# Peptides against a protein of PDB entry 8HF1, part 43

Target 1, 320 residues: chain A of PDB entry 8HF1
Amino acid sequence: NVMLYATKPTEVMVSFPHQEQVLTVTRLISAEIEKFYVSLDLMNIGVQPIRRSKSLQCLRDPSKKSFVKQLFNDFLYQMKEYGIYAASIAIISLIVEFDIKRRQAETLSVKLMHRTALTLCEKIRHLLVQKLQDMTYDDDDDNVNTEEVIMNFSTPKVQRFLMSLKVSFADKDPKDICCLVFVERRYTCKCIYGLLLNYIQSTPELRNVLTPQFMVGRNNISPDFESVLERKWQKSAIQQFRDGNANLMICSSVLEEGIDVQACNHVFILDPVKTFNMYVQSKGRARTTEAKFVLFTADKEREKTIQQIYQYRKAHNDIA

## One batch from the design tools (peptide; aimed at target 1 E11 V12 M163)

Design b2_p19_7_s1 (made by RFdiffusion4, then SolubleMPNN; from b2_p19_7, 9 letters changed)
Fold by OpenDDE base, seed 4:
Structure b2_p19_7_s1 (fold): chain B 320 residues (1-320), chain A 19 residues (1-19)
Amino acid sequence: as target 1 above (320 residues)
Amino acid sequence: RLEEMRKEWEERTINLEEL
């Protein structure tokens, strides 16, 4: 038994300034969502019959209002944590979801609720796109997908993440890249995936170098909630990453699910490491020679993050 | 602006094994 000495990855920390400037557009969007919540609470969407299907589907609020609020709360989180550009991608996912729910609505009241939510999403989309256009010096090029626009309308955290990708992977052979990007929330995987597609396409040095994919964790709450489409997508995404047809995988709780992904040479933790288990499992994917484990921290949390990682490293070495 | 951001990124990137 050759104990393959798992080469310890180089641990890297990138600090970023705290973004204090709340843009007027983000305040306006937040205020429109709050007004919508007041209207939503006043909507009499009749008592949905609790379909006693044996599946734990009963945990969905029988009003379906909680699901609408959850999607907007997740959007507000993404806008705050990743910026206006990421929010412009995230809002499209809400539009798609509310249009599906509107078409699947069994009652006129539920149909109207999802229609009102959809109308708000279109207003938010317009406000975001208009703000992205305000910084394009060329009035004629509606192309809000330039490297400069993406960087300018991303949070300092996302800016540092994108720069880390550019510096790490510019002009490299795609075969030499096996990258994981960990995010906290399921919806962030798709948002960051859409952002990366546009960033890679706008950045010549990354064109044909990075092929991103995303995997949303299984909802541990019920395998019955995974649409057949989501399960097919997850299997396809993992297979593409195993076959080398994708070399960057964005994932959430994937490591807790025991999904076997290959050894990677880069692991990025885009959101804070909250647990020792998350540290060990994510770091444990960086197993190649010269592997890097990259963390992002706000300047205000830098010292606390250093101490936390030191404690986790010590605890990991005491178990190994 | 991208070059300024690169310099700032380099200054803010540290190896945690050197600490």
Scores: peptide ipSAE 0.416, ipTM 0.910, DockQ to the pose 0.640
OpenDDE base, seeds 1, 2, 3, 5: peptide ipSAE 0.130, 0.074, 0.043, 0.371; ipTM 0.809, 0.789, 0.754, 0.892

Design b2_p19_7_s2 (made by RFdiffusion4, then SolubleMPNN; from b2_p19_7, 11 letters changed)
Fold by OpenDDE base, seed 2:
Structure b2_p19_7_s2 (fold): chain B 320 residues (1-320), chain A 19 residues (1-19)
Amino acid sequence: as target 1 above (320 residues)
Amino acid sequence: RMEEERKEFEAALIDLEKL
């Protein structure tokens, strides 16, 4: 039994400047969402019929308003953490979700609530797209998907992430790449996927090198919220990554769910490592020879992040 | 431009193996 000593991946941290995006548009969007929350709290959605399924017993009236607020809070997080460009993609996911909920609404009041949320999402989308167009002399929506626009309207974290992909993978053979990108939130997978598609398409050095996919965890969402389409997408994305038809996979919490993904040569952690389990499981996917495990940290949080990673390394060595 | 981006990126790298 040759114990293949899995060579520990090289652990690298990339620092990025802490830049608060003090954009008037982000303040306006936040203020419009807060006004909407006040309006939402005043909405009488009536007593919803308790459907007898045990899964639906928890869906009291507060849950429907709470879910609407959760989606907008997740959007605000994405806009803050990833920037305006990522937010322009993220808002489409909210539009789709609220349109589904509007169509599924059993009462007029709930239908109107989701319609009001949709109207706000469309306003937000226009504000974001207009801001992206401010740098383009051309009014064409396709012109906002350039490398320059993506970089300029992304947070320093996302800029460093995109630079790390370009430096790591420019003009490489696609077969030599097996990359995982971990993000904290489910909805972040979709917006970062959309951002990466546009970035890769606009970057000649990556266009024929990287083929991204995304995977969303199953267990974090009630099976009732998993559309048949999302389940099919997840299965297809995993299979494409296993078959080598995709070489970059964006994941949220997927490793905790026992999804068997092959050994990778690159693992990027785009969001802060919040748990020891996340550290060990994500790092444990970087198993190839010369594998890299890449973390991102704000300059202000650099020392704290270094100390936290040191503690996780120590704890991992004490268990191993 | 790519060489400047590379240098900026390399300057942002922290080797965690030296810790």
Scores: peptide ipSAE 0.368, ipTM 0.897, DockQ to the pose 0.854
OpenDDE base, seeds 1, 3, 4, 5: peptide ipSAE 0.348, 0.352, 0.359, 0.354; ipTM 0.888, 0.891, 0.895, 0.891

Design b2_p19_7_s3 (made by RFdiffusion4, then SolubleMPNN; from b2_p19_7, 9 letters changed)
Fold by OpenDDE base, seed 1:
Structure b2_p19_7_s3 (fold): chain B 320 residues (1-320), chain A 19 residues (1-19)
Amino acid sequence: as target 1 above (320 residues)
Amino acid sequence: RMEELRKLYEETLIDLEKL
């Protein structure tokens, strides 16, 4: 019995200032979404025929309105949690989704609903991009993807995360890096991936060091809604990460469900650890000799987070 | 700039092994 002494990773917490600076643009966007919800509630889209799609999600949204609200609520969450720059990427995912749903609409009323949602997303995108351009001298779209713009329009959490990547990986050999970034929400994976691509490209010290990929959770609730494209992307991303062609993987709860990923030397938990299982499973990926397990906490929540992690560490030691 | 960034980052680090 070789007890593989899984070397316990070094557990570190990064604190960030809690800034609820609601920018005028963020308030305007929230107000436009709220107005849209009032309009959406008044829309008569009729009784949608229950397509016998065995997916529990199709059964849970008889009105298709709840899904529209969910996407905008997820966007609002991302804008709040990650900032305006991340929101400018997140809104593109909504545009793509609503355009697909508009084209797939079986009724004129549903088509109109998705068209109205799409028009709102385009308006939101313009408001966000315009705000990002306020810091650029040139009207060129490429100027909004600078390190400075990304940092200035990111939340303190994201700023500290990007700083942690730069400090941890600047000018390192890409082969020596195996990094996981855990996020809570499926849509956050794409948003943070897009942000990291632009940040890495704009940061000389990281440009040839970090190659990010993302893995979206399998929606076990609706295998039918998991596009063949998403499944192909997941398989490709996992394979690239296994082959070392990608050295940073952004993932949600997928890795809790037993997807075998190689031992990592860095694990970042970008969102709050909500469960003991998340703590154990994510920490269990940081299993190299010098592995780091990095948490992020707002200064206001520091004590609560410390106590929660202490309880998880104790519970983990009682099981081991 | 990297040294200042490193210092700022290190000041925000809490070692959870010492807790």
Scores: peptide ipSAE 0.351, ipTM 0.887, DockQ to the pose 0.902
OpenDDE base, seeds 2, 3, 4, 5: peptide ipSAE 0.342, 0.343, 0.316, 0.348; ipTM 0.883, 0.882, 0.872, 0.885

Design b2_p19_7_s4 (made by RFdiffusion4, then SolubleMPNN; from b2_p19_7, 10 letters changed)
Fold by OpenDDE base, seed 2:
Structure b2_p19_7_s4 (fold): chain B 320 residues (1-320), chain A 19 residues (1-19)
Amino acid sequence: as target 1 above (320 residues)
Amino acid sequence: KLEEERKEFEEALIDLNAL
């Protein structure tokens, strides 16, 4: 029971400026997705046979259109919250997903819908990559994965997160590091993992120090095959983190699902703490001597966040 | 560079244990 151990980590808040990334490319991408939604609503996909699995009956949109919209809405969230660089990684996950769904399509109309979605994703990917290349003065170096490009095309929140990793872990022994990074959404785990791989590879002080891994939450909605691959990946990722082959783990609310993660010396909360349970469970992983628990807040929300954390501490001390 | 980044990061830090 994680609530029974009085963990006293050093609790730190990192402030970041509230800057909306007002880029023409983000507006163009949003407008292309909105136009696609109008076209998607006009598509006749026919009545898909409701495969009656008793547990999944209520969540299957028989049109499969809601799932397509969900993936693009999740992408728009990633682009807004983490920036264009993170979005360039997130779009690849959509491309893979829509290609799988296109191949699995039982009807020509559903196959065409996923093909149209895939074509839009390739257009979005091109627009994002082109914008990342605008900062590379050398026409010959297709390497958009530099520390500078990653920082310049990330939101202030992600910039402060990357700075916190660099300042905390530069030139340290990898064995002295056991780090958790909590994010709200399961798709963010993959996106931030890809961003961290590129950032660590481009940052000499971290290249041989941090080895990231990610956990994806159990999707009760995923097909059995996707759920088996995700479960195999989760088991492998957790085992690598337990064996010390990975020293940084990106996870969502998966800890609520009873995944036993070891005690860590660093816990980062990249997204806002929305619940008391999230606060207690994530903080309860910072259990080593001199453990750090790091929160991120916009300057405008600093006072509100401090008050919320104070209320959670009080409530935790009343139960402990 | 790293020392400037450290200073900028430290200026953004709030110790919640002091609150």
Scores: peptide ipSAE 0.409, ipTM 0.905, DockQ to the pose 0.906
OpenDDE base, seeds 1, 3, 4, 5: peptide ipSAE 0.403, 0.398, 0.407, 0.403; ipTM 0.902, 0.900, 0.903, 0.902

Design b2_p19_8 (made by RFdiffusion4)
Pose (drawn by RFdiffusion4):
Structure b2_p19_8 (pose): chain A 320 residues (1-320), chain P 19 residues (1-19)
Amino acid sequence: as target 1 above (320 residues)
Amino acid sequence: EEEEIEELEENFFVIPEPE
């Protein structure tokens, strides 16, 4: 009876070769951000509330410097984990966030700090577009070139995930498919969402089948990439997925708990599984029959992750 | 492209259930 309304989806793996080498432009951007941090640390904005540790044992920077560093570190993480083009999208989210803070800002000193951060972010945007541009010698067709650069300017993890996404839904009806993708970090959702938008408008077979939509938790990141203060579109993403308007969901541990959704055909956990409860809930989200469940881990982490999943399965058997 | 799909098929598998 439970299997009538419940389903044990087939759980599969997608391993990918993990490499450690990085590109030179990554070193250049790291040096530029380090120079910016060193300069900003001494920004000496108007006196701010003292921020100490959780236990007050060690000091902390003012909340605003912490916020700027956090955003820049998130951008660097997106670049380290998902390739150059992932950073090319994520830098636009940083531009929008710094513009919004400039609007919200309430002092000349803080405003100046945010404006200079915006300037550096735009310089970084131009740097990313520059390395993306220095590969058009391959060919001139920007669509297939977008597909090719995405396959080439991305980590094996990103290549392998997008490869599995293409092969799983090559020419199926958009109505027939209902899938979710889970990622860990907040701005990674928007970054990878924008990457999927480019790829959907980069391939002929997937162009009219997949509809990517992303939503996150609190401290709601901006939904657009336009910097126009107000937008005309009003319909929400969760209501879209419930209404079938959107079929590809990009969320980060938000939809895993509570949020009712129709039974989904596929679930892709882009970032490695960490918690037993979250594993159980994410698998349960694939509530439809013949549901497919996908995981992505590094080759080096294969034994560890498989052993961890065995620990989970045996724990499920033990509890039962 | 075909080689990449073949690599994907080789790295796509089901985790056996423990006894």

Design b2_p19_8_s1 (made by RFdiffusion4, then SolubleMPNN; from b2_p19_8 with E1M E4L E6K F12T)
Fold by OpenDDE base, seed 5:
Structure b2_p19_8_s1 (fold): chain B 320 residues (1-320), chain A 19 residues (1-19)
Amino acid sequence: as target 1 above (320 residues)
Amino acid sequence: MEELIKELEENTFVIPEPE
């Protein structure tokens, strides 16, 4: 009877207030991006030759404008869901991407489009960094990476997540920690990783306790767009986590079943659980005797989330 | 910090078994 020994993790819910922190800076940034979209739609970049690559990805708008809009929409989502501190990290990834695309541009019109996007990203970066510095003006320490700055410029969800990490792991032995953090979107993995690096370094109780890594799930749609560098990095990150050189792994919801990750004692779900498969796969990693499975929910969605978890528990018990 | 910990504790709970 192999069924009986699945130690069920303790399922924990952390609620947070739904505060739309509408800062003046976030409104300004959103308005600048909207103005940029109007300008972008008016740009004539020509019809890009559809390279008949046999993969279904040939259906992306030949204008490459849709990809630029996607990156800015992902940034706006990041700023809204995780706060302006997370946005200050996320914008760097856009700067890097648009600089690469600008250098790889086959036409002057495409080069100009990516240059205009890059100029907007630099403006956004300056607005974000200036806002982070507004709280540090009383101390000569231009360090925007303090625990206080990170907390004050993070959303209530991220604040509760960081406090949950601090309470759960303060002054523990790093060897006793095997933690997974699940997020919905691929770009969020890198952003939350950068945030956690800064938070852990600024928090003495965690500095020698948590060693984070991140992993982006394989994009089944485009093995060709996964840089050789990204694939090497993913393999290295998994190996470091297996070897115990990292004890916290940030993952997107698309963990393919084939990632042999060790049994974890903590699993955090930072974003809403949208599918039964995500629930089973993430919960199925919390396999130690004292394992915790922690969900974050807005107060207004608490009851709905509980009912959804009950449905998932029932469905899981009917299959097991 | 103590207030944030208290707020976290007040808003952290084990999801009960369904009745």
Scores: peptide ipSAE 0.516, ipTM 0.922, DockQ to the pose 0.853
OpenDDE base, seeds 1, 2, 3, 4: peptide ipSAE 0.512, 0.512, 0.505, 0.507; ipTM 0.922, 0.921, 0.919, 0.920

Design b2_p19_8_s2 (made by RFdiffusion4, then SolubleMPNN; from b2_p19_8, 5 letters changed)
Fold by OpenDDE base, seed 1:
Parts: structure tokens; C-alpha cells; sequence
Structure b2_p19_8_s2 (fold): chain B 320 residues (1-320), chain A 19 residues (1-19)
């Protein structure tokens, strides 16, 4: 019995300064969202008929207001955690969602609610793009997607992540790269994907090296809300990653659900590891001999994060 | 750019084994 010493990946920590981006634009956006919540709470959208479909009594807030608030709360989280550049990408996803919901609205009141949300998203998008353009001399929209703009308008966490990618993969053979990037939230996958596309395109050392894809978690709660497009995208993204046509995959906790992904040589955990299962499943994807498992932590949370990793290592050794 | 790489290297470490 050759105990296949499963070569444990090298566990690496990258620390970053905890800097809240105290930008006037972020304060303005937060204040506009808060004003919108007050207006939203005053909106009478009526009682929606509960279609008795027996399947998952999911997050259909009968008012649909909770979902609107959830999307804006997720946006605010992304703006805080990843920066205003990431927020400029994240807001586009909200615009798409609210436009779909506006078109699918069964009542005039619900249609108006989604229209109001959409109008706010367009205002937020304008404020974000204007702020990104403040560093560009040229009024051309293409000029906001430079390495410099991305780096300057990203949080220290995202800056360290992007630099870690550059240092790890600059001028390497794309075939030698199998990278996973784990994020906590579904919407973050698409946001970080868009950010990475622009960063890779603006970074000569990565342009022909990294081909990113993203995978969104199956909403266990409502498979019915997974657009046919999202399901097709997931299948295509997984297949491209398996075929080596993509060598970097941004994913949420989906890999816990038994998605068979190849052995990776790099696993980045961009968000805090909150569960033992997340630790084991994500680390268990770093299976090559020289595999790296990279964690990002704020300097203030460094010791707490290390202690949590020690607890997870101990728990893993007790069950193995 | 070099300064940012140097800062990254200073803030990147292998998580030690617990004592």
C-alpha cells in the first residue's frame, strides 16, 4: 500500500492593509441607496399571487422588495470589499437584472419599482465611470480599463491579488497554469471575472498567459431563477476549463457540490474562509506537487486567520 | 511597479506549522 502522500499544497498568506476607501463618490452612492430604501419601503406594490408551485418555497419575497434590497446590498458589499472599479462592473449586473425584472413585471407597481431601481443604477454607473475618468486625460471610454486605473481604484486586497497573479504567472506557458479563485458571493464571480478580463488585457505579461472563466454557484434555493443562459454558461465554462481553453476559474462555493474540476496548481482564496468545508474543498483542489494555496487577509485579522487555519488543519488531520 | 512587487513580497509568507 503506497500511501500516496497527497502532497499538501504550500499554504501562503498575503496580507493587505485594511484601508476603507473613503471616497466622496462611495458616500454619495451609499446615501442614494439609503434614500431609495426609504422610498422602496413606502411603495405599495400589492400582494403578489402566490403561485402554489410545490417546489422550493424560495426567496420569493411576496413583495419582491427584499430581492431588490439584496442586490443593492451585494453591490455595496462589492464596492467596499473590491473597490470602485469592481463596483463599476458590478452595477452593470444590477442594471441587467432590474431590466429583465422590469420587463417580466406582472403589475404596473412592480414595473415601476424595478424602473426606479434601474434609474438609480444608471445614476450610480455614471458616478462611478465619472470617477474612473478623473484619472484619464482622454474622454474615450476605453481609457478607464488600464492597469493603472484598475489598480488605483481597487481595494488593497484586490491590488495584492492582481500583483500576486502577475508575479505568479507573468510570461509563463498557459498550459502550465491551472488556477482557481474562490470568492464568497455569487455576484462577485462575475465582477472579478470582468475585472480580470480588463486587467489581463491591459497587462502585456498576462495577455497571452491567462484565460479566465467564471462559475456561479447553483442557487440551491431556486433552480427556476437560474436563467437558461446561466446554466449554459456554467457548462461551457467548466468544459473550457477541463479542455485547457481556460486556465483560471473564478468560482464560489459551487465546488462543494461535487463539480469535478481537475487538479490545480494554484488556488487563491480572495475572501475569508468561513467554514471548515470551504477550507478542505478548496485546498483539496490544489493537488499538483508544487501547488499553492493562497489566502488573503487584512493585517488586523492576520493572527485570527492563522489560528483559524490551524484549527482547520487540526480538524482535517483528525478525520483523515 | 518594482516597489509594489517588493511590498507584495514583504507581505507574502508561508503559513508556519503550529508550534
Amino acid sequence: as target 1 above (320 residues)
Amino acid sequence: MEKKIEELEKNTFVIPEPE
Scores: peptide ipSAE 0.505, ipTM 0.918, DockQ to the pose 0.848
OpenDDE base, seeds 2, 3, 4, 5: peptide ipSAE 0.495, 0.501, 0.495, 0.502; ipTM 0.914, 0.914, 0.913, 0.916

Design b2_p19_8_s3 (made by RFdiffusion4, then SolubleMPNN; from b2_p19_8 with E1M E4K E6K F12T)
Fold by OpenDDE base, seed 5:
Structure b2_p19_8_s3 (fold): chain B 320 residues (1-320), chain A 19 residues (1-19)
Amino acid sequence: as target 1 above (320 residues)
Amino acid sequence: MEEKIKELEENTFVIPEPE
């Protein structure tokens, strides 16, 4: 019963303007993915051999096309929700995943499918990096990771999030910080982690203050594809956060399922709170005396979000 | 940067208790 003794954190809302980044590059990338989907639908992958140990995955998508589409749809979501800088990091995760799937392919047709997806990801990566370089005078790859580039190529939500981190934690003692960042999607954890590493490294006031980690949710699609490396990394990341070697943890819904994480003084909800359970579990981690629970909302959804929080507060008080 | 901090402050508020 972790619910009963939580000091009520200060609930803070940060609003941001809803700007659809109408960049030519984002339209081009979306069009290339759509063309790829048409090509993917025309690919004859045949009936995949059902190996008994992999039976549950083979039952969901015999062609493995749905998984490929899911990864690109998640990428498109990240590009829209977090911006083209975040997308430049997110695409690397797709490249890694499709390279693994290409190597694990049981048929030449599946190998070719993942190779085609990989080629598209490399094209997308090039388009994104080229666009990030348009603001840098020097062709050096390291120049795309500046605070200015990160901020200019992030959505207003991410800009306000990064600024909220800077204002909250600039020049503080790392030991006084225990921060959680909640995101909705598993792939967003790694994307925002990579973004934060670059932002912190490029921001002198944060470089020796914030040490981020991320929690990779269990692959609900297949525990068999969770690499031994991912499981080891997840255990190490949790332990580093427990030991105070990391003071900022990016997580999805995995912390709702009873990962024993210490009481935090800051909880950021980067994505919309969609469920009462998410609200209670995330808020229940902000247990220090001066704990802050920070929500991000688009201006157009501000009133609706406030009303949802009031409903969740009422429901929480009725159970307490 | 100061302008962006000001904009952040103007758009950051404690969620009031319902009336």
Scores: peptide ipSAE 0.530, ipTM 0.927, DockQ to the pose 0.870
OpenDDE base, seeds 1, 2, 3, 4: peptide ipSAE 0.530, 0.523, 0.527, 0.525; ipTM 0.928, 0.926, 0.925, 0.925

Design b2_p19_8_s4 (made by RFdiffusion4, then SolubleMPNN; from b2_p19_8, 6 letters changed)
Fold by OpenDDE base, seed 5:
Structure b2_p19_8_s4 (fold): chain B 320 residues (1-320), chain A 19 residues (1-19)
Amino acid sequence: as target 1 above (320 residues)
Amino acid sequence: MQEKIEELKKNTFVIPEPE
């Protein structure tokens, strides 16, 4: 019964303008993915051999096309929700995943499908990096990771989040910080982690203050595809956060299911709170005396979000 | 940068208790 003794954290809302980044590059990338989907639908992959040990994934999509589409849809979501800088990091995760799937392909047709997806990801990466370089005078790859580039190519939500971190944690003692960042999607954890590493490294006031880690949710699709490396990394990341070697943890809903994480003084909810359970579990981690629970909302959704929080507060008080 | 911080402060508020 972790619910009963939580000091009520200060609930803070940060509003941001809804700006659709209408960049020519984002339209081009979306159009290339759509063309790829048409090509993917025309690919004859045949019936894949059902190996008994891999049975559950093979049962959902014998062609493995739905998984490819899911990864690109998640990428498109990240590009829209977090911006083209975050997308430049997110695409690397797709490249890694499709390269693994290409190597694990049981048929030449599946190998070719993943190779085609990989080629598209490399094209997308090039388009994104080129756009980030348009603001840098020097062609050096390291110049795209500046605070200015990160901020200018991030959505207003991410800009407000990064600024909230800077204002909250600039020049503080790392030991006084225990921060959780909740995101909705598993792939967003790694994307925001990569973004934060670059932002912290490029921000002198945070460089020796914040040490981020991320939690990769268990692959609900197949524990067999969770690499031994991912499981080891997840255990190491949790342990580093417990030991105080990391003071900022990016997580999805996995922390709702009983990862014993220490009481935090800051909890950021980067994505909309969609469920009462998410609200209670995330808020229940902000247990220090001066704990802050920070929500991000678009200006257009501000009133709706406030009303949802009031409903969740009421429901929580009725159970307590 | 200072202007962006001021804008952040204007858009950051404690969620009030319902009336």
Scores: peptide ipSAE 0.504, ipTM 0.918, DockQ to the pose 0.867
OpenDDE base, seeds 1, 2, 3, 4: peptide ipSAE 0.504, 0.499, 0.500, 0.494; ipTM 0.918, 0.917, 0.915, 0.915

## One batch from the design tools (peptide; aimed at target 1 L23)

Design b2_p20_1 (made by RFdiffusion4)
Pose (drawn by RFdiffusion4):
Structure b2_p20_1 (pose): chain A 320 residues (1-320), chain P 20 residues (1-20)
Amino acid sequence: as target 1 above (320 residues)
Amino acid sequence: SETYPRVPPEENLFEEIPEP
């Protein structure tokens, strides 16, 4: 009876070769951000509330410097984890966030700090577009060139995920498919969402089948990439997925708990599984029959992750 | 001229996890 309304989806793996080498432009951008940090640390903005540790044992920077560093570090993480083009999208979210803070800002010193951060972010945007541009010698067709650069300017993890996404839904009806993708970090959702938008508008077979939509938790990141203060579109993303308007969801541990959704065909956990409860809930989200469950881990982490999953399965058996 | 190495496609892309 439970299997009538419940389903044990087939759980499969997608391993990918993990490499450690990085590109030189990454080193250049790291040096540029380090120079910016060193300069900003001494910004000496108007006196701010003292921020100490959770236990007050060690000091902390003012909340605003912490916020700027956090955003930059998130951008660097997105670049380290998902390739150059992931950073090319994520730098636009940083531009939008710094513009919004400029609007919200309430002092000349803080405003100046945010404006200069915006300037550096735009310089980084131009740097990313520059490396992305210095590969058009391969060919001139920007669509297949977008597909090719995405396959080439991405980590093996990103290549392998997008490869599985293409193969799984090559020419199926958009109505027939209902899938979710889970990622860990907040701005990674928007970054990878923009990457999927580009790829959907980069391939002929997937162009009219997949509809990517992303949503995150609190401290709601901006939904657009336009910097116009107000937008005309009003319908929400969750209501879209419930209504079938959107079929590809990009969330980060937000939809895993509580949020009712129709039974989904596929679930892709882009970032490695970490928690037993979250594993159980994410697998349960694939509530439809013949549901397919997908995981992505590094080759080096294969034994560890498989052993961990066995621990989980055995724990499920033990509890039962 | 630098790039990430491209990963070739595979026929058996999906692999099942055996039962313990």

